# Ledger of designs, part 25: peptides against a protein of PDB entry 3HUF

Target 1, 320 residues: chain A of PDB entry 3HUF
Amino acid sequence: MWIIEAEGDILKGKSRILFPGTYIVGRNVSDDSSHIQVISKSISKRHARFTILTPSEKDYFTGGPCEFEVKDLDTKFGTKVNEKVVGQNGDSYKEKDLKIQLGKCPFTINAYWRSMCIQFDNPEMLSQWASNLNLLGIPTGLRDSDATTHFVMNRQAGSSITVGTMYAFLKKTVIIDDSYLQYLSTVKESVIEDASLMPDALECFKNIIKNNDQFPSSPEDCINSLEGFSCAMLNTSSESHHLLELLGLRISTFMSLGDIDKELISKTDFVVLNNAVYDSEKISFPEGIFCLTIEQLWKIIIERNSRELISKEIERLKYA

## One batch from the design tools (peptide; made by RFdiffusion4, then SolubleMPNN)

Design b1_p10_6_s1 (from b1_p10_6, 4 letters changed)
Fold by OpenDDE base, seed 3:
Structure b1_p10_6_s1 (fold): chain B 320 residues (1-320), chain A 10 residues (1-10)
Amino acid sequence: as target 1 above (320 residues)
Amino acid sequence: SIPEPLTEEP
């Protein structure tokens, strides 16, 4: 989201969130959803127009800001952004920090980008929420992104945590649900006048992981927890591979259960399968190998004695 | 009540 603040009380000492939309900026406008009052004698009655675009798909992957357009409204002394005069037709900016000088005002409006980028675990929830979140200036998507700050957990999938949620957790991404998205939608009007009213997601966190038996106490408890073990994985998803890597596993990939030969078995402590393959092929599993789903593996990893549990299962099946 | 996120912000 874009936040503006200014020196010299020209914004009345308040920070303001600018959601996607158009704002008339000037001395003789009233603050509302489309106007920014700036208190200076050096500023025109109507001085500039700010237009913030909705997030692009690229912004989801880069964590870049919503495009910020500035147009001078034919003022005597113009408008500058980052010391450069705004062109006659307006200019567009993708920098995360903008110093906006209105005419000869000695104080600048400082605009800065607060990154929030929400990944969804399922396309249905993305389809439901993307429009509303984009209107908040929040990029959204399904694919993993290094810019992802928040991950929407799918609660409708029943009692099992998804691979996406597991991976988001290990990446230290903030895990949220639909209730948080509803809350974000309600605060939009309240934060127009005061950016400090934006919910800090951090204030919400102190008790959820500790009380949720589906999560370990911290990502650090799981990262490299399986160092020294080796697994074979059916090549199903990149997220599954990255998850297993974060656990410290050595990973071999195969395309079918038929590719699991004696050589692979000799080098592999266990086989990780997706639920569909596990359920369909459980009768045809190779003898003497521990096969499990990622969800079953996760249930072991959340336990404090995960290494001992896995070792026991490997031993049980190797000598059976 | 503010809905609580499921995990801590970094």
Scores: peptide ipSAE 0.026, ipTM 0.495, DockQ to the pose 0.013; fails the geometry check
Fold by OpenDDE base, seed 2:
Structure b1_p10_6_s1 (fold): chain B 320 residues (1-320), chain A 10 residues (1-10)
Amino acid sequence: as target 1 above (320 residues)
Amino acid sequence: SIPEPLTEEP
């Protein structure tokens, strides 16, 4: 989101969030959803127009800012952004930091971009929330992105966590739920005059994971925890592969259970299957190999003795 | 009360 602040008390010592929309900036406007009052004798009554665009798809993948348009309102001394005079038709900016000078005011408005990109685990939740979040200046999507800061977990009561949620956790993304999204939707009215009222997602993180038996204590406890083990995986999802890589596993891929030969069995400690294949083919599992689902593997990894647990299960099936 | 996110911000 865009945040503005200024020196010399020209913004009354307050930081303000600029959501997507249009703002008239000047000395003789009242602060509201479409106006920014700036207190200086050196600025015009109506000095500039700021326009913040909604996020683009590119912004979701790059973590770039919503486009910031500045237009001077035909003032005597103009408007500058980053020491450059704003053009007669206005100019658009994609820099994360903007120093906005209104006329001869000795103090600048500092605009900075706070990156927030929300990934969704399912298309239904994205369809429900994307419009509201985009109106907050928050990029949203389904696909993995290096710019993602938050991941929406779909909490169905009594469901296992998804591979997407497991992977988001190991990537150190902030896992959130629909309750946090609901809160963000209400904040739009309260934060217009005080950006400090934005929920710090970081304070909230520590309490949910520490008390949730479905998560390990930290991502660091799981990253490379299975180093030295080898698995074979059915080539069904890229997220599953990336998850197993973050565990430090050596991964072989196969297309069907029929491709699991004696050579593959000799090189692998266990086979990872999706739930559908595990449930349908459990009668036809290769002899002498440990087969499990990603969800079963996750339950083992949550335990502090994960390496010992996996070793015991591998041994049990080699001698059965 | 602000709902808490499930994981720590980087």
Scores: peptide ipSAE 0.023, ipTM 0.484, DockQ to the pose 0.013; fails the geometry check
Fold by OpenDDE base, seed 5:
Structure b1_p10_6_s1 (fold): chain B 320 residues (1-320), chain A 10 residues (1-10)
Amino acid sequence: as target 1 above (320 residues)
Amino acid sequence: SIPEPLTEEP
């Protein structure tokens, strides 16, 4: 989200969130959803127009800011952004830090981008929330992104956590639910005057993790917990591969169970399968190798003695 | 119900 602050109390000592939309900036406007009052005699009654665009698809993958347009409203002394005079037709900015000078005001408005990028595990939830979150200046998507800061867990009653949720946890993304998204929608008007009123998503994360026995106490309990073991991976998502890497596993990939030869069995401790292959091919598993799903592996990894548990399962099946 | 922020115990 864009946040503005200013020197010399020209914003009344307050920090303000700017959501996507159009703002008239000047001395003789009243603060509301479309106006920013700036208290200086050096600033025109109506001085500039700020227009913040909704996030692009590219912004979801890069963590880049919503485009920030600045137009001078035909003022005597113009407007500058990062020491450059704004052009006659206005200019657009994608920099994460903007120093906005209104006319001859000695104090700048400092606009900075606070990255918030929400990944969804479920396409139906994305379809429900994307429009509202985009109107908050929050990029949203389904695919893994290095820019992801938050992950929406799908709360299906009685289901195990998904691979996406497991991977999001190990990546140290803030796991949130629909209750946090609802809260974001209600706070929009209250944070206009004070950006500090924006709820901390970390409190939502703490409550989700603390009350769910399907999570370890920390990502650090699981990261590299299986270092020294080797697995073979069949028909998994990209998130499954990255999850296994974060566990410290040596990974071999293959496309069919028929690719599992004696050489692969000799160097592999276990095989990771997706649920569909595990259920359909359970009778056709190669002899002398431990096969499990990613969800079954997760249940082992969340235990404090995960290395001992997996070693016992490997031994049990090598000698069966 | 808004998940009550863990009210700092006074």
Scores: peptide ipSAE 0.012, ipTM 0.387, DockQ to the pose 0.012
Fold by OpenDDE base, seed 4:
Structure b1_p10_6_s1 (fold): chain B 320 residues (1-320), chain A 10 residues (1-10)
Amino acid sequence: as target 1 above (320 residues)
Amino acid sequence: SIPEPLTEEP
């Protein structure tokens, strides 16, 4: 999201979130969803127009800001952004930090991009929330992105957490639920004058993982927890592969259970399967190999003695 | 009540 602050109390000492939209900036406007009052004798009554675009799909992958357009409203002394005079037709900016100088005002408006990119675990929730979040200047998507800051877990009571949620947790992505998204939707008007009223995802977060038996105490407890073990995985998802890598596993890939030869078995401690293959092929598993799902692996990983549990299961099947 | 996320922001 774009946040503006200013020196010399020209923004009344308040930070403001700028959502996608158009703002008239000047001395003689009233703060609202389309106006930014700037308190300086050196600023025109109507000085500039700021236009913030909705996030692009590219912004979701790059963590780039919503495009910020600045136009001078034919003022005597113009407008500058990052010490450059704004062109007569206006200019667009993709920098994460903008120093906006209105005319001869000795104080600048500092606009900065607070990176917030929300990944969704399921397309249904994305479809429900994407429009509203984009109107907050928040890029959204389903695909894994290094720019993701938040991950939406679908709270289905009694469901196991998804691979996406597990991976988001290990990546130290802030996991959120629909309740947080609902709250974000309520603050849009309240943050016009006070950006501090934006819910900190962090203040919310402290209570859910600590009380959720489906999660480890920290990502650090799981990262490299299975170092030294080797697994084989069906080449099904990149997220599953990355999850297993974060556990410190050496990973071999195969295309079918029929590709699990004696050589692969000799180098592999266990086989990781998706639920569909595990359920369908359970009767046809190769002898002497430990096969499990990612969800079964996760249940072992959350235990303090994960290495011992894995070792016991490997041994149990080597002698079976 | 502000709804609670699950992990801390990085």
Scores: peptide ipSAE 0.027, ipTM 0.497, DockQ to the pose 0.013; fails the geometry check

Design b1_p10_6_s2 (from b1_p10_6, 3 letters changed)
Fold by OpenDDE base, seed 2:
Structure b1_p10_6_s2 (fold): chain B 320 residues (1-320), chain A 10 residues (1-10)
Amino acid sequence: as target 1 above (320 residues)
Amino acid sequence: SIPEELTEEP
């Protein structure tokens, strides 16, 4: 989201969030959803127009800002952005920091981009929330992104957490739920006057982790916790592979259970399967190898003695 | 006081 602040009390000492939309900026306007009052005798009654675009798909992957357009409203001394005079037709900016000078005012409006990119675990939740979040200047998507700051967990009562949720947690992404999204939808009017009223997602995250026994206390408790072990995985999802890498596992991939030969078994401590393959192929598992699901592996990893638990289970199946 | 020359017209 864009945030503006200014020196010399020209914004009354307040920070303001600018959502996607159009704003008239000037000395003789009243602060509302489409106007920004600036207090200086050196500023026109109606000085500039700011237009913030909705986020693009590219912004979701890069964490880049919503495009910021500035137009001077035919003022005597013009408008500058980053020491450059705004052109007659207006100019568009993709920089994360903008110093906006209105006329000869000795104080600038400082605009800065706070990155917030929300990944969704399922397409249904994305379809429900994407439009509202885009109107807040928040890019949204389903795919993993290095720019992802928040991850929406679908709280189904009594369901296991998904691989996407496990991976988001280990990546140190702030996990949020539908309650946080509901709260975000209500703050739009309240944050016009005070950007500090934006809800703390980290508090929501702490509450999710504290109240759900399926999470470890921290990502650091699980990262590289299985260093030195080797697994084989059916090539089913990239997220599953990246999750196992973050655990410190050496990973071999195979395309079918029939590709698991004696050589692979000799080099592998256990086989990781998806639920569908695990349930359908239980009778056809190779002898002398430990097969488990990602969910079963996760239940072991969240325990403080995960290495000992895995070692005992490997031994149990080698001698069975 | 901002110099009068720097004031935009009223």
Scores: peptide ipSAE 0.050, ipTM 0.734, DockQ to the pose 0.280; fails the geometry check
Fold by OpenDDE base, seed 4:
Structure b1_p10_6_s2 (fold): chain B 320 residues (1-320), chain A 10 residues (1-10)
Amino acid sequence: as target 1 above (320 residues)
Amino acid sequence: SIPEELTEEP
């Protein structure tokens, strides 16, 4: 989201979130959803127009800012952004930091992009929330992105967390739920005066972790917890592969259970399968190899003695 | 105080 702050109390010492939309900026406007009051004698009654565009799909993958347009409203001394005079027709900016000078005001408005990209695990939840979140200047998507800052976990009572949720946790993404999204929908007016009134996603995350025994206390408890072990997996998802890498596993990939030869078995401590293959093929598993699902592996890795637990299971099947 | 010389109002 775009946040503005200013020097010399010209924004009344407050930070403000700018959502996608158009703002008239000037001395003689009242702060609302379309106006930004700037208190300086050096600033025109109506000085500039700021226009923030909705996020693009590219912004979800890059963590780039919503496009910020600045137009001078035919003022005597003009407007500058990053020490450059704004053109007569206005200029558009994709920089994460904008130093906006209105006329000869000795104090600048500092606009900065706080990266917030929300990944959804569930397409139905994305469909429900994407429009509203985009109107907050928040890029949204389903696919994994290095720019992802937040991950929406769908609360299904009594269900295991998904691989996407596990991976989001291990990559230190802030996991949030629908309650946080609901709260975000209510703050649009209050954050006009104070950007600090944005709900703390980290508090939401802490509450999720505290109230769900399927999570370890921290990602650090699981990252590299299985260092030195080797696994083989079906080439099913990139997220599953990346998750296993974050556990510190050496990973081999195969296309079918029939590809699990003696050589692979000799180099592999266990095989990771998806639920569908595990349930269908459990009778035909190769002898002498430990096969488990990611969800079963997750239940092991969240335990304090994960290395001992996995070793016992490996040994149990070598001597069976 | 911003100097009066920097005011946009004539």
Scores: peptide ipSAE 0.050, ipTM 0.726, DockQ to the pose 0.282
Fold by OpenDDE base, seed 5:
Structure b1_p10_6_s2 (fold): chain B 320 residues (1-320), chain A 10 residues (1-10)
Amino acid sequence: as target 1 above (320 residues)
Amino acid sequence: SIPEELTEEP
């Protein structure tokens, strides 16, 4: 989201969030959802127009800002952004930091981008929330992104956490729920005068983790916890591969159980399967190999003695 | 005292 602050009390000592939309900026406007009052005699009654676009799909993957358009409203002394005069037709900016000078005002409006990118675990939740979140200047998507800051957990009552949720947790993404998204929808008008009124997602995250026994106390408890073990990964998602890498596993990827020869069995501690392959192929598992799902592996990983537990299962099946 | 340049912009 874009946040503005200013020196010299020209914004009344307050920080403000700018959501996607159009703002008239000037001395003789009243602060509301479409106006920004700036208190200086050096600023025109109506000085500039700020237009913040909704996030693009590219912004979700890059963590780039919503496009920030500035237009001067035919003022005597113009408008500058990052020491450059705004062109007659207005200019658009994708920099994360903007110093906006209105006329000869000695104090600048400082706009900075606070990155927030929300990944969804399922397309139904994305379809429900994407429009509202985009109107808050928050990029949304389903795919993993290096720019992802938040992850919406799919709450199905009585279900295990998904691989996406497991990976989001280990990647140190802030896991949130629909209650947090609902709360975000209510604060839009209250944050006009004070950007600090934005709800902290970390409090929502702490409550989710504390109340769900399927999570370890921290990602650090699980990261590299299986260092030194080797696995074969069959028919899993990209998130599954990255999850196993974060556990410190040496991974071999295969398309079918038939790709597992005697040499590979000798070098592999266990095989990781998706649920569909695990359920269909239970009868055809290679002898002397421990096969499990990611969800079964996760149940071992969240235990404090995960290395001992997995070693016992490997030994039990090598000598069976 | 904010150094307001007293330039009345229109």
Scores: peptide ipSAE 0.045, ipTM 0.740, DockQ to the pose 0.219
Fold by OpenDDE base, seed 1:
Structure b1_p10_6_s2 (fold): chain B 320 residues (1-320), chain A 10 residues (1-10)
Amino acid sequence: as target 1 above (320 residues)
Amino acid sequence: SIPEELTEEP
């Protein structure tokens, strides 16, 4: 989201969130959802127009800002952004930091981008929330992104957490739920005057983790917890692979159980399968190898003695 | 206090 602040009390000492939309900026406007009052003798009554676009799909992957358009409203001294005069037709900016000078005002409006990119675990939740979040200037998507800051877990009551949620947790993304998204929607009007009223997603995350026994206390409890072990994985998802990497596993990939030969068995401690293959092929598992699902692996990893538990399971099945 | 600035509008 875009946040503006200014020196010299020209914004009344307040920070403000700018959501996608159009704002008239000037000395003789009243602060509201479409106006920004700036208090300076050097600023015109109506000085500039700011237009913030909704996020692009690219912004979700890059964590780039919503496009920020600035137009001077035919003022005597013009408008500058980052020491450059705004063109007569206006200019658009994708920089994360904008120093906006209105006329000869000695103080600048500082606009900065606070990155917030929300990944959803399922398309239904994305479909429900994407429009509203985009209107907050929040990029949204389903696919993993290095720009992802927040992850919306799928809450099916009584279901195990998904691989996406497990991976999001290990990546140290802020896991959130629909209650947090609802909260974001309600504060939209209140944060116009005070950007500090923006909800703390980290507190929401802490509450989710605390109240769900499917999470360890921290990602650090799990990261590299299985260092020195080797697995073979049925090539099902990128998230599953990345999850196993974050556990410190050496990973071999295969496409079918038929690809599991004696050589692979000799180099691997266990095989990771998806639920469908695990359930359908359970009778056809190779002898002398421990096969489990990611969800079963996760249940072991969240335990304090995960390495011992895995070792015991490997031994049990090697001698069965 | 905002410094004395040149007023843009007369």
Scores: peptide ipSAE 0.049, ipTM 0.719, DockQ to the pose 0.329

Design b1_p10_6_s3 (from b1_p10_6, 5 letters changed)
Fold by OpenDDE base, seed 3:
Structure b1_p10_6_s3 (fold): chain B 320 residues (1-320), chain A 10 residues (1-10)
Amino acid sequence: as target 1 above (320 residues)
Amino acid sequence: AIPEALTEEP
C-alpha cells in the first residue's frame, strides 16, 4: 500500500494510506476518499492530482508498488517528484519512494510503498477476494512468489493443512484466514485519517497457530530439522520440492514408482508421495523402503523429537 | 528560508 507523510505540519502530522483511486491534492480541498488537504500558502487551492492504479500481475511477483501517477493542475510553480518536474501531461512512477514537492513549498510529501502481497491456497478464495484486495492496492495470486508477505489458508474445519500452507509457514509468510480478509475489507474508510489503524496480520497469525495443533511453535523448529536424511519424491509440484528442501532433506526425483530401483533405495531414507499416488499404489510400494505422504511427514516434523520419530519409522520398515 | 509570501500560489 502507498503511505504518505509530510515534513512539517502540511499534512497535520498525519500519515495516510492511499488506496488505488484518484486524489485531488491542494490547500482548499477537504480530506476524504478522493481529496488530500495540504496546508501551505505555497500550495495551490487545487495543486495536483494523484492517481494510484490497482496492482498489476507483475507487482504480485516483484513486490513492486501500484503505479503512482502525478499530474500538476496548471499551477504557477508546478509539481516535482524526486527533484524532477512533472511533465505537462503528468508522469507515472514505479519507484517505492517518492518525494513530492508542490510548488515552492519548503516541505515535501513523502510517499513510500509498504509491501503487502497475498498468496491464496485455492482459486475459489482468490476469485472471491482478489477484486476487493486489489482495490486496497494489494497484489494477489495463487503461484508462489518471493514477494509474498501473507498467505490465505483455507478454513476447512477438521481438514489437514495443505502443502501450500506448510510451505508458506516455513517461508515465514504470515498465515491469515478469511476472518482477516473480512476485517481488511471493513477498514478502508477508517484508515483515511490514520494509517496506524491498519489491522495487524501478525495477531491473526498468532491466533491461527495457537489454536491449531497442526502448526509447530515456530518455522525454526522445522527448518533443517531433517538435515542429513535423504528422500525421493515423485516429480510433483515445485512447492513440495521446496518444502522438503527447507526441511534440510537431500532430494532425488523419480517419474514413476517403477523407477525406484535398488540404487535409489540404497541412497534414500524414505519416499514422499502425493495422497493420490499413496492411496492408489499402496499395494505396489517397493519393499524395504518407507513411503509416506507430505501430510504424514508433516505430522512427524511438527513433533519435538521429529528426528527420532523418522529414524524409528525408517528402521521399522527397512527390517519389516 | 524564502518568505512564504514570495512563494504563494494563487
Scores: peptide ipSAE 0.200, ipTM 0.820, DockQ to the pose 0.213
Fold by OpenDDE base, seed 1:
Structure b1_p10_6_s3 (fold): chain B 320 residues (1-320), chain A 10 residues (1-10)
Amino acid sequence: as target 1 above (320 residues)
Amino acid sequence: AIPEALTEEP
């Protein structure tokens, strides 16, 4: 989201979140959803127009800012952004930091981008929330992104957590739920005067982890917990691969169970399968190797003695 | 300091 602050008292000492939309900036406007009052004699009654666009798909992957357009409203001394005069038709900016000078005012408005990118675990929840979140200047998507700051867990009662949720936890993404999204949707009016009133997702995350026994106490308890072990995985998802990497596993990939030869078995402690292959092909599992699902592996790695547990399961199947 | 009067917007 865009946040504005100003030097001196020209913004009354307040920080403000700017959501996607159009703002008239000037001395003789009243602060509301479409106006930003600035207090200086060196600023016109109506000085500039700020227009913040909704996030692009690219912004979800890069964590880049919503496009920030500035137009001068035919003022005597013009408007500058980053020491450059704004063009007659307005200019658009994608820099994360904007120093906005209105006329000859000695104090600048400082706009900075606070990245918030929300990944969804399922397309149904994305479809429900994406429009509202985009109107808050929050990029949204389904795919893994290095820019992801928050992950929406799908709450299905009695289901195991998804691979996406497991990976989001291990990569230290803040896991959130629909309650947080609902709260975030209501904050739009309250943050006009104080950007610090943005809801902290950390409390939501703490409550999710505390109330769900499918989570370990911390990501650090699981990261590299299986260092020194080797696995083979069915090439099914990027999240599955990245999850196994974060566990410290050496990973080999295969496309079918038929690719699991004696050489691969000799270098591999266990095979990780998706649920569909595990359930359908269990009769065709290679002899002398331990096969499990990611969800079965997760149940092992959340235990404090995960290394001892996985070793016992590997040994049990080598001697069976 | 630039005199404020020279920097005032109408």
Scores: peptide ipSAE 0.201, ipTM 0.814, DockQ to the pose 0.227
Fold by OpenDDE base, seed 2:
Structure b1_p10_6_s3 (fold): chain B 320 residues (1-320), chain A 10 residues (1-10)
Amino acid sequence: as target 1 above (320 residues)
Amino acid sequence: AIPEALTEEP
């Protein structure tokens, strides 16, 4: 989201969130959802127009800001952004930090981008929330992105957490739920005058982790916890591969259970299967190898003695 | 200091 602040009390000492939309900026406007009052005799009654665009798909992958357009409203001394005079037709900016000078005012409006990018675990929740979140200037999507700051877990009561949720946790993404999204939907009016009223997702995250026994205490407890072990996995998902890499595993991939030969078995401690293959092919498992699902592996990883548990299960099947 | 009157917008 865009936040504006200013020197010399020209914004009355307030920080303000600018959501996607159009704002008239000037000395004689009243603060509301479409106006920003700036207090200086060096500023025109109606000085500039700010237009903030909704997030693009590119912004979801890059963590870039919503496009910020500035137009001067034919003022005597013009408008500058980052020491450059705004052009006659207006200019658009994608920098994360903007110094906006209105006329000869000695104090600047400082606009900065606070990165927030929400990944969803399921398309149904994305479809429900994307429009509202985009109107807050928050990029949204389903695919993994290095720019993601938050992850919405699917809360089906009584279901195991998904691989996407496991991976988001290990990546140190802030996991959130519907309650936080509901809270975000209400803030638009309350934060117009005070940007500090923006809800902190970290408290929601702490409550999710504390109240769910399917999570370890921290990502650090799981990262590289299986260093020195090797696995083979069916080439099913990129997220599953990345999850196993974050556990410190050496990974071999195969396309079918028939590709699991004596050579692969000799260099592999265990095989990771998806639930569908695990349930359908139980009779066809290679002899002398430990096969498990990623969800079964996760249940072992969240235990403090995960290395000892894995070692015992590998030994049990080598001597059976 | 530039006199404020020289920087005033209408």
Scores: peptide ipSAE 0.196, ipTM 0.809, DockQ to the pose 0.230
Fold by OpenDDE base, seed 4:
Structure b1_p10_6_s3 (fold): chain B 320 residues (1-320), chain A 10 residues (1-10)
Amino acid sequence: as target 1 above (320 residues)
Amino acid sequence: AIPEALTEEP
């Protein structure tokens, strides 16, 4: 989201979130959803127009800002952004930091991009929330992104957490739920006067983790917890691969259980399968190797003695 | 400081 602050009390000492939309900026406007009052005699009654575009798909992957357009409203001394005079037709900016000088005002409006990119675990929740979140200037998507700051967990009662949720947790992404999204949708009016009134996602996250026994206390409890073990990963997603890497596993990738020879079995501690392969091929598992799903692995990883549990299970099957 | 009168917008 875009946040504006200003020097010299020209914004009344307040920080403001700018959502996608159009704002008239000037000395003689009243603060509302489409106006920004700036208090200086060096600023025109109606000085500039700010237009913030909705997020693009590219912004979701890059964590780039919503496009920020500035137009001078035919003022005596013009408008500058990052020391450059705004062109007669207006200019558009994709920089994360904008120093906006209105006329000869000695104090600048500082606009900065607070990165917030929300990944969804399922398309249904994305479809429900994307429009509202985009109108807040929040990029949204389903695919993994290095720009992801928040992950929306699907709360299905009695289901295991998804691989996506596990991976988001280990990446130290803030896991949120629909309750946070609901709260976030209510803040549009309150944050006009004070950007600090944004809901605390960390409080939501702490409550999710505390109230769900499928999560460890921290990502650090799981990261590299299986260092020194070797696995073979069969017909598993790239997200699953990255999850296993974060556990500190040495990974060999294979397409079928038939690719696992006696030599590989001697060097591999266990085999990780997706649910479909596990369910279909469980009768054809190689002898003398421990085969499990990612969800089964996760249930072991969240235990305090995960290394001992895995070691016992490996030993049990190597000597069977 | 630039005199305020030289920086005033109408």
Scores: peptide ipSAE 0.204, ipTM 0.819, DockQ to the pose 0.229

